# Designs tried in a protein design run: peptides against a protein of PDB entry 1BH9. Part 86

Target 1, 89 residues: chain A of PDB entry 1BH9
Amino acid sequence: FSEEQLNRYEMYRRSAFPKAAIKRLIQSITGTSVSQNVVIAMSGISKVFVGEVVEEALDVCEKWGEMPPLQPKHMREAVRRLKSKGQIP

## One batch from the design tools (peptide; made by RFdiffusion4, then SolubleMPNN)

Design b2_p22_7_s4 (from b2_p22_7, 12 letters changed)
Fold by OpenDDE base, seed 4:
Structure b2_p22_7_s4 (fold): chain B 89 residues (1-89), chain A 22 residues (1-22)
Amino acid sequence: as target 1 above (89 residues)
Amino acid sequence: SVLDQIMEALMKYALENPPVLS
């Protein structure tokens, strides 16, 4: 990664998922309401998870000799690689 | 697990909405 790319990545990582959106997502999966603490915990986990995928995607983009912005193909390849590494389910 | 399901959902979201980092 170039310093510029890392900077953009960091800017993305500094953002946060809306609490309400996280809550809705969890509830859509669990089928029931969840506590604030669960939302907070999952918000953090989700942020880290997405960050890891994005980081891998940026690496893919670079390895393919392509320039930002990230495209779906980069994200797909990133997920594949992370799964292969056993980093994500 | 629930966590796996959430991760799966997030992955789907990410695939459909890749961040625009230019």
Scores: peptide ipSAE 0.097, ipTM 0.632, DockQ to the pose 0.286
Fold by OpenDDE base, seed 2:
Structure b2_p22_7_s4 (fold): chain B 89 residues (1-89), chain A 22 residues (1-22)
Amino acid sequence: as target 1 above (89 residues)
Amino acid sequence: SVLDQIMEALMKYALENPPVLS
């Protein structure tokens, strides 16, 4: 990856989904309230997930001969590829 | 599984809402 790509990747590694959003997503699936510890755990998992998607998206961007910042098309393609590889559901 | 469903929801959310610096 280029220096710019690595810098962008690092920024995403330091980011996270809002706690409230994580909680809402979980509860929309479980149908019940979740504890703070569950939200914290899922927030961590979310960071790992974001890292994997961003890494793949940066690779897609580079392979397509494009430069950062990442665009929706890169993210969509990244998800498709990760699903194909069995890395994500 | 429930975890898979959560991950799918996260993917949909992520595509529309970029994460925030923490």
Scores: peptide ipSAE 0.202, ipTM 0.758, DockQ to the pose 0.637
Fold by OpenDDE base, seed 5:
Structure b2_p22_7_s4 (fold): chain B 89 residues (1-89), chain A 22 residues (1-22)
Amino acid sequence: as target 1 above (89 residues)
Amino acid sequence: SVLDQIMEALMKYALENPPVLS
């Protein structure tokens, strides 16, 4: 990918999920309220995780000889590959 | 684990809302 494309990716990586969204996500799973510190910690983890998936998806896109933007099929394949590599459960 | 469940939820979200990169 071009430097320009990578710059857009970096902008995405530098973005973060809204606190409220992370809080809702966690609470939907735990069934209980979580502290602000937990939300902050999970926000960081979530960002890193999404970044890894996106990075893999970009690689998939390139290996398939396709051009951005990323599509669900790239994300699906990325997840599959990361699972096979043991990077994600 | 709870962490695995959170990751699963994030994956589902990402699959449905992939980043737009052009």
Scores: peptide ipSAE 0.154, ipTM 0.684, DockQ to the pose 0.307; fails the geometry check
Fold by OpenDDE base, seed 3:
Structure b2_p22_7_s4 (fold): chain B 89 residues (1-89), chain A 22 residues (1-22)
Amino acid sequence: as target 1 above (89 residues)
Amino acid sequence: SVLDQIMEALMKYALENPPVLS
């Protein structure tokens, strides 16, 4: 990545999903209410996870000779690569 | 695991909402 790309990535990484969204996401999976602490913890994990996907997607975009903004195809390929590396399930 | 399921959901979300970096 270029320095500019890394800077944009870092700025983006600083964002996070709102607690309400994370809570709803978890509850949709577990089928039961979750505590505030669980939401906080999961929010942090989610942020890191998304950051890793985005980082990989930016690499994909660059490797394909394309420029931002990232597109769904970049995200799809990023996920595929991360799975291949065993970094995500 | 539950974590894996959440990660899967996040991946789907990311695919549908790719970041716009410019």
Scores: peptide ipSAE 0.167, ipTM 0.700, DockQ to the pose 0.307

Design b2_p22_8_s1 (from b2_p22_8, 10 letters changed)
Fold by OpenDDE base, seed 3:
Structure b2_p22_8_s1 (fold): chain B 89 residues (1-89), chain A 22 residues (1-22)
Amino acid sequence: as target 1 above (89 residues)
Amino acid sequence: SDEVLKAVMEWALKNLDALVLE
């Protein structure tokens, strides 16, 4: 792997969605307060999910004979494919 | 719940720029 790839990996590994945003989102849906553990879990799931979508989108891009960067159409198709594979609800 | 999970996932995709270094 190139230095650039390693750097991107480290950056991704150390990134996360803000807990406050996730908490507010969940509470807006449930109408009640949520525990810290739920927020932590959902934050982690969100990050992993995004990674999986991006990976799938890159595959879509390649299979369509296109070159990066990823476009919205790749992300949309990725989500569709992951749903069809049962990997996401 | 599935409802919450779906909503969170959808939000995450629409807010990728919200990812920040810890």
Scores: peptide ipSAE 0.466, ipTM 0.872, DockQ to the pose 0.877
Fold by OpenDDE base, seed 5:
Structure b2_p22_8_s1 (fold): chain B 89 residues (1-89), chain A 22 residues (1-22)
Amino acid sequence: as target 1 above (89 residues)
Amino acid sequence: SDEVLKAVMEWALKNLDALVLE
């Protein structure tokens, strides 16, 4: 993660990941065509996921006795914790 | 699948700048 990437999170509330990008990504993994509904679902999941990571990162930041803004280390730890909790694969 | 989901999630975090205003 970079500070610049984290700063772009501010667009989260009113934004979404482009369907075309998600579609290409999924197809690169599956090797087959992907339906529009799957793309829509994954797009939504992507946005929700980012929100969950940020929420966890804020908790990490607080528990470490630090103040916002979030830093890459908070995001990394957040992902680790969410994985350990079974919230993400 | 879990593989697809994981890939999508990882991609999302690494590509926050790809978010587009609705």
Scores: peptide ipSAE 0.476, ipTM 0.870, DockQ to the pose 0.649
Fold by OpenDDE base, seed 1:
Structure b2_p22_8_s1 (fold): chain B 89 residues (1-89), chain A 22 residues (1-22)
Amino acid sequence: as target 1 above (89 residues)
Amino acid sequence: SDEVLKAVMEWALKNLDALVLE
């Protein structure tokens, strides 16, 4: 994680991942064409996921007795905790 | 699939700067 990437979360509520990028990513994995509905679903899941990671990272920051802003170590720990809880694969 | 989902999630975290205003 970079500091610049974390700063982009400030635009989270008003933002979305470009459909074209998501489509290309999925097609690179499946090797086949992807429907518009699948791209929409994956785009939505991506945004929700980022939000959940940030929420967990804020909790980590607080539990560690630290103050914002979030750092890469908080994001890494957040992902580990969410995996442990079975919230993400 | 789980593979696609995981890949998309990992990509999203690595590409937060790809977010665009709607």
Scores: peptide ipSAE 0.467, ipTM 0.869, DockQ to the pose 0.659
Fold by OpenDDE base, seed 4:
Structure b2_p22_8_s1 (fold): chain B 89 residues (1-89), chain A 22 residues (1-22)
Amino acid sequence: as target 1 above (89 residues)
Amino acid sequence: SDEVLKAVMEWALKNLDALVLE
């Protein structure tokens, strides 16, 4: 891996979605107050989900005989495949 | 709920730039 690739991985590993943003999002859907534990859970799930989509998208890119960087078409296909596998709703 | 989860996942993909270092 290149230095740039390693740096991007470390940035992703150390990153998270802001709790306040997740809380506001959930509350906009439910119309009621959301507990801290629910926000924490959803934040973690979101981070893992993004990682899984990117991993699947890289696999799609490779299977299509293409090279990085990932494009929107790879991300769309990744989501479709993950849904088909039952890994995401 | 599944609906909330789906919405959160969709939001996450559309807002990757919202990821910040902890």
Scores: peptide ipSAE 0.474, ipTM 0.874, DockQ to the pose 0.830

Design b2_p22_8_s2 (from b2_p22_8, 9 letters changed)
Fold by OpenDDE base, seed 2:
Structure b2_p22_8_s2 (fold): chain B 89 residues (1-89), chain A 22 residues (1-22)
Amino acid sequence: as target 1 above (89 residues)
Amino acid sequence: MDEVLKAVMDWALENLDLLKLE
């Protein structure tokens, strides 16, 4: 992997989505208020999920013999592969 | 719960620009 690709992966791994955004999203789906603990859990899941997708996308990019930066097609393929592996629903 | 989880995951991929360093 290129230094740029690795740096982006590490940045994603060190990042998180704003709790407020996650809370609003969940409440828009459930139609009811959501506890702080649920928001924390879903925030963590989102962070881990993005990290896994980026990691898989980096692998896809390399296996396809392509150079950085990651493209949407790499991310889409990463998600497909993770689903096929049963790592994500 | 699975529907909520999937929605959150889909949203996350569509909103990568909202990620911030902890």
Scores: peptide ipSAE 0.439, ipTM 0.852, DockQ to the pose 0.749
Fold by OpenDDE base, seed 3:
Structure b2_p22_8_s2 (fold): chain B 89 residues (1-89), chain A 22 residues (1-22)
Amino acid sequence: as target 1 above (89 residues)
Amino acid sequence: MDEVLKAVMDWALENLDLLKLE
């Protein structure tokens, strides 16, 4: 994580990941073509996931007695906690 | 499917700069 990445997220929090990028990523993993519906689903899941991580990161920030803006350490801890809770793989 | 999901989520966090307005 970087502060620049977090800043860009805040600027485009109402946006979505490009379908083409998601499609290329999935195909690079599976080695086969992927349907448009799968791309749409994964794109939506990606956006929701990022939002959940940010929400958890804000909670981490508060519990650590710190104030926004979020820092990379908050995001890293958020991911760790979500994995521990079984909310993400 | 689970592997793809995990990879996509990891990718998303590392590529926040690719978010664009629809």
Scores: peptide ipSAE 0.430, ipTM 0.846, DockQ to the pose 0.609
Fold by OpenDDE base, seed 1:
Structure b2_p22_8_s2 (fold): chain B 89 residues (1-89), chain A 22 residues (1-22)
Amino acid sequence: as target 1 above (89 residues)
Amino acid sequence: MDEVLKAVMDWALENLDLLKLE
């Protein structure tokens, strides 16, 4: 990876979704209130998931001989590859 | 739980602009 790619990756790895947004999302699906621990767990899963997708997308971009920034096609291909590797559902 | 997990993952990719630096 280039320095720019590494910086972008680290930025995503150090980011997180607002707990309030995740809580509202889960409650809209389940129809009931959710505990703080469930929100924390789902927040962690979201962070790890995005990090893995971004890392794979950066690899895809590089393998295709293209330059940053990431495009939707890189993210879509990343998800496909991670599914084929069994790393995500 | 599986449905919630999948929904959260899909939502995350559709809402990357909501990410905040820790």
Scores: peptide ipSAE 0.440, ipTM 0.852, DockQ to the pose 0.754
Fold by OpenDDE base, seed 4:
Structure b2_p22_8_s2 (fold): chain B 89 residues (1-89), chain A 22 residues (1-22)
Amino acid sequence: as target 1 above (89 residues)
Amino acid sequence: MDEVLKAVMDWALENLDLLKLE
């Protein structure tokens, strides 16, 4: 990976979504209040998921012989590949 | 739960700008 690609990956690895946002999202789907533990679990899953997608997208970008920054097409292909590998639902 | 999980994952990809450093 290029220096820029690595830097972007590290940024996502150290980031997290606001708990309040995750809580509101889940509650909008379920229609009921959500426990703190569920929010924590979903927040963790979200972080791991994004990290895996970004890592795969960086690999896609490199394999396609393209330069940063990542584009939507890289992210879409990454998700497709991860699903095919059974790494994400 | 599977539906919630998928929704959260989709939301995450659409809202990468909300990520904050810990």
Scores: peptide ipSAE 0.436, ipTM 0.850, DockQ to the pose 0.752

Design b2_p22_8_s3 (from b2_p22_8, 10 letters changed)
Fold by OpenDDE base, seed 3:
Structure b2_p22_8_s3 (fold): chain B 89 residues (1-89), chain A 22 residues (1-22)
Amino acid sequence: as target 1 above (89 residues)
Amino acid sequence: DEKVLLAVLNFAFEHLDLLRLS
């Protein structure tokens, strides 16, 4: 890891989703209520997933010769590439 | 499912400050 990568990792590790908001998000998708344990599990899974998408987007940004902050175009390309690699549906 | 994927990403943008990181 470079110093920048380490700093980015620390900022990411300290971030968190509000549990109430995660619960509402899951309920909006499934149409049913969920337990606290499910909220905790899905919160962790979602954080890891988003982190991987952001990392791919940073790679896209760099390869395009651009600098952060990330833009929607980087995120869209990241999702496309991850789908192509079979890492997301 | 792309619908679920987009929901998660939109949620992340609203609650996490990750896009400004280099």
Scores: peptide ipSAE 0.102, ipTM 0.666, DockQ to the pose 0.247
Fold by OpenDDE base, seed 2:
Structure b2_p22_8_s3 (fold): chain B 89 residues (1-89), chain A 22 residues (1-22)
Amino acid sequence: as target 1 above (89 residues)
Amino acid sequence: DEKVLLAVLNFAFEHLDLLRLS
């Protein structure tokens, strides 16, 4: 990791998604209730995923000659690039 | 599935203040 990547990782490590919100998100996708263990697991997975997207989005922002904060357009482009790289389906 | 991805990303924007600071 670069120093910037490490710094971002540390910042994200200090943050966490609210369990209730994760539960609602999962249930909105699956249409069924989920256990606490599933919420915990998905919280971690989602956190990692978002971190990867945000890292890509920051790169997009920089390459576009723009400054933070990140905007939805950066996130959308990040997803497109990650899909192109085969990192996400 | 774009719908799932968008849902996760929207969720992130709403619940991670760090995204606004990064």
Scores: peptide ipSAE 0.102, ipTM 0.659, DockQ to the pose 0.260
Fold by OpenDDE base, seed 5:
Structure b2_p22_8_s3 (fold): chain B 89 residues (1-89), chain A 22 residues (1-22)
Amino acid sequence: as target 1 above (89 residues)
Amino acid sequence: DEKVLLAVLNFAFEHLDLLRLS
């Protein structure tokens, strides 16, 4: 895969997020059940968020002179950088 | 905030484990 191919693959994977899995994830965080509409909304938001984090993580990986696959350290650094940029809380 | 973010990222890793350049 080229960088562009990897990005397309990532988008395809994000598109495949199962609603049931998203629902379980939200419920694990909130401790309560959520409606179908909430799942739909959060699924879309999560896809956008993950895309932004992965994009930053890929940049981190490249700047560190490393090659994919992405590792937790890349994601942790990506989140740190995005927080520093004020792009995530 | 961090707890929620980490939960989302952990979930993402389960679906993005095949990401690599070749």
Scores: peptide ipSAE 0.097, ipTM 0.651, DockQ to the pose 0.210
Fold by OpenDDE base, seed 1:
Structure b2_p22_8_s3 (fold): chain B 89 residues (1-89), chain A 22 residues (1-22)
Amino acid sequence: as target 1 above (89 residues)
Amino acid sequence: DEKVLLAVLNFAFEHLDLLRLS
């Protein structure tokens, strides 16, 4: 890893979603209550997903000849690219 | 589903400050 890659990895490793907030988010989407195990599983899936989007967005930023920090336009383009690659629905 | 994807991303931005730290 480069220093930048290592730094991003450490940030991802240290970051976490509050369980209560994840539970409320899922309930808002599904309209039903969820178990603790579902919250844990969805937390992990969401963290991986966000990491993939951020990595793609950093690539977009670089390819556009721009410098961090990421902007909403980078995230939107990242999602479009990942959709075209079939990596997200 | 775009609505679900955007909800997850918005939630992440509020809790992880990823855009600033990237």
Scores: peptide ipSAE 0.106, ipTM 0.669, DockQ to the pose 0.247

Design b2_p22_8_s4 (from b2_p22_8, 10 letters changed)
Fold by OpenDDE base, seed 3:
Structure b2_p22_8_s4 (fold): chain B 89 residues (1-89), chain A 22 residues (1-22)
Amino acid sequence: as target 1 above (89 residues)
Amino acid sequence: MDEVLKAVMNFALENLDLLVLE
């Protein structure tokens, strides 16, 4: 991966979604209360996931002969590729 | 767990603007 890809990945690893938002989301799916540990775990997963998608999207952008910033089309293609590789559900 | 995981992943992609530095 390029330095740009790694830098963006690190940026997302250093960021997080608001815990309250993640908690509300999970509870909307399960219909029950969720522990703090579950929220922490899911928050971590979301960070890693976003980083992986961004890395793949940057690769897509480069392979298409385009320059940053990333566009929705890059993100969509990234998700498709990651699914094909079995890296995400 | 699988449903929750998928929901969280979709939420993340749809709400990238909510990401804040810790």
Scores: peptide ipSAE 0.402, ipTM 0.837, DockQ to the pose 0.745
Fold by OpenDDE base, seed 2:
Structure b2_p22_8_s4 (fold): chain B 89 residues (1-89), chain A 22 residues (1-22)
Amino acid sequence: as target 1 above (89 residues)
Amino acid sequence: MDEVLKAVMNFALENLDLLVLE
């Protein structure tokens, strides 16, 4: 990976979704209030998931002989590959 | 739980702009 790729990956790895957004999403699906621990768990999962997608997308970008920044096509291909590997349900 | 998980993952992909640094 290039320095730029590593920097972008690290930035995403250090990022997180607002707890309020995750909580609202879960509650919109379940129709009931959810605990703080559930929000924390799902927030963690979303964070790890983004990291995995970005890592795969960076690999795709490099394998395609392209340079950052990541484009939607890289992210889409990354998700496809992760699904194929069974890492995304 | 599986539906919630899938929804959260889809949310993440659709809302990458909401990511904030810890």
Scores: peptide ipSAE 0.408, ipTM 0.841, DockQ to the pose 0.770
Fold by OpenDDE base, seed 1:
Structure b2_p22_8_s4 (fold): chain B 89 residues (1-89), chain A 22 residues (1-22)
Amino acid sequence: as target 1 above (89 residues)
Amino acid sequence: MDEVLKAVMNFALENLDLLVLE
């Protein structure tokens, strides 16, 4: 990967979704209040998931012989590949 | 839990702009 691609990957790896956003999302689905530990767990899952998708998308971009930045088609292909590998549901 | 997990993953992909650096 290029330095720029690696830097973007690191930015995603170092980022996280706001706790409030994750909490609101879960509660909108369950219809009930959720514990802090559940929010922490789901936040962690979100962080790891984004990192894995971005990493795979960068690989897709490179294998397709294309240049940055990542496009929606790279992200879609990344998700497909990760599912085929059993990495994500 | 499975539904929540899938929703969280979809939310993440649809809202990458909400990510904040730690």
Scores: peptide ipSAE 0.402, ipTM 0.837, DockQ to the pose 0.750
Fold by OpenDDE base, seed 4:
Structure b2_p22_8_s4 (fold): chain B 89 residues (1-89), chain A 22 residues (1-22)
Amino acid sequence: as target 1 above (89 residues)
Amino acid sequence: MDEVLKAVMNFALENLDLLVLE
């Protein structure tokens, strides 16, 4: 991976979604209040998921012989590949 | 739970700009 690609990957690995945003999202779906434990769990899952998608997208970019930055097509292909691997439902 | 999980994953991809450094 290029230095720029690695830097972006590290930024995602070190980041997290605000708990309030995750909580609001879940509640908009369930229609009821959710526990703090559920928010924590989903926050963790979302962070791990982003990292895996970005890592896969970086791999896609390299395999296609393309230069950074990542483009939507890399992300779409990454998601497709992760689904085929059973990493995404 | 599966629906919630899928929604959270979609949210994450659509809102990468909301990520903050810990």
Scores: peptide ipSAE 0.405, ipTM 0.840, DockQ to the pose 0.757

## One batch from the design tools (peptide; made by RFdiffusion4, then SolubleMPNN)

Design b2_p23_3_s1 (from b2_p23_3, 13 letters changed)
Fold by OpenDDE base, seed 1:
Structure b2_p23_3_s1 (fold): chain B 89 residues (1-89), chain A 23 residues (1-23)
Amino acid sequence: as target 1 above (89 residues)
Amino acid sequence: SAEAEFQEELERLLREMERALLP
């Protein structure tokens, strides 16, 4: 665990999607209201997913010989790679 | 700050996910 990796982990650990945004997203998909516990669960799942994408994007950035901050092109490539690995649908 | 920028990236991705998941 490098200092940089530890720092990224700390930022990831502290970050979170706004509950209101997650709730609205779920409701827009389901067409009905959801409980706070459902929002919490979905927030956690979403955080894990985004964390994996960001970590892959950082790897892409490094492999391309570039430096953070991440750009949309890194995120798009990260998603493509994770799909090819079967890590995301 | 770096943390603020990281959070902004997460929010951007959330918006992109929303656009992808919704018709």
Scores: peptide ipSAE 0.023, ipTM 0.490, DockQ to the pose 0.074
Fold by OpenDDE base, seed 5:
Structure b2_p23_3_s1 (fold): chain B 89 residues (1-89), chain A 23 residues (1-23)
Amino acid sequence: as target 1 above (89 residues)
Amino acid sequence: SAEAEFQEELERLLREMERALLP
């Protein structure tokens, strides 16, 4: 526990992907319209996914002996590590 | 509904994260 961790969580808790953006993204991939329930589900899943990636990226940043804020290189490495661990397809 | 169930599960997850971060 740390005040920094708590603060990050509060920011995470308050954050949310706009439904319209999620809907557009899904429809861009599927080529068809999606229901409101699908958008809600994907919004939540995406939030959790981003949270996991960010936590991994923070760990990468620390292990590399670097200081925040996170940079693209940390995010890329985080994704790579999560893939290697089988947490991301 | 599926929507309500999902939201409830998400909220539960968030509460669990809060507990993990608090002393």
Scores: peptide ipSAE 0.021, ipTM 0.445, DockQ to the pose 0.053
Fold by OpenDDE base, seed 3:
Structure b2_p23_3_s1 (fold): chain B 89 residues (1-89), chain A 23 residues (1-23)
Amino acid sequence: as target 1 above (89 residues)
Amino acid sequence: SAEAEFQEELERLLREMERALLP
């Protein structure tokens, strides 16, 4: 544990995806309108997913001896690692 | 309900994340 970790988690906890943006994104994929409940569910799932990717990226950054802010290379490596762990498809 | 079950699962995941990030 570190103060930095606590701060990151707190900021993550307070963050949220705009409902309108999520709705538009889903509809662009499905081609049809979606209910409010679907938006709420997808917002929550997406938040958890993004949080996991970001934390993995921060770990990558640290392991490479680098400092925040995160760069695209950290995010790409994070995704690769999570895939190898079977955490994401 | 499905919504309630989902909310409980989400809260569980958040608690697990908190446990991992905090002492």
Scores: peptide ipSAE 0.021, ipTM 0.437, DockQ to the pose 0.052
Fold by OpenDDE base, seed 2:
Structure b2_p23_3_s1 (fold): chain B 89 residues (1-89), chain A 23 residues (1-23)
Amino acid sequence: as target 1 above (89 residues)
Amino acid sequence: SAEAEFQEELERLLREMERALLP
């Protein structure tokens, strides 16, 4: 675990989606207001989802024989692979 | 509370991710 990787992980761990943004997104989909608890839950789920994508992207980067930092191509491939695995609809 | 339980679960998942990222 390189220093750079550790730093990125720490930044991720400390990061959070703004509640207002999550709330707006949910409401745009549901067409109705949502509770604070729903926003909190969805924020957490979203963070986990992003984490899973990043983890997969790191695996892609490694399998391609490349070094971090991650590039858009790694993220795109990660999403593709997760879809193929049925982890993303 | 449900919120607290969710946060605990989130922390668990983050720890699992950390383990997966360690070489």
Scores: peptide ipSAE 0.021, ipTM 0.467, DockQ to the pose 0.056

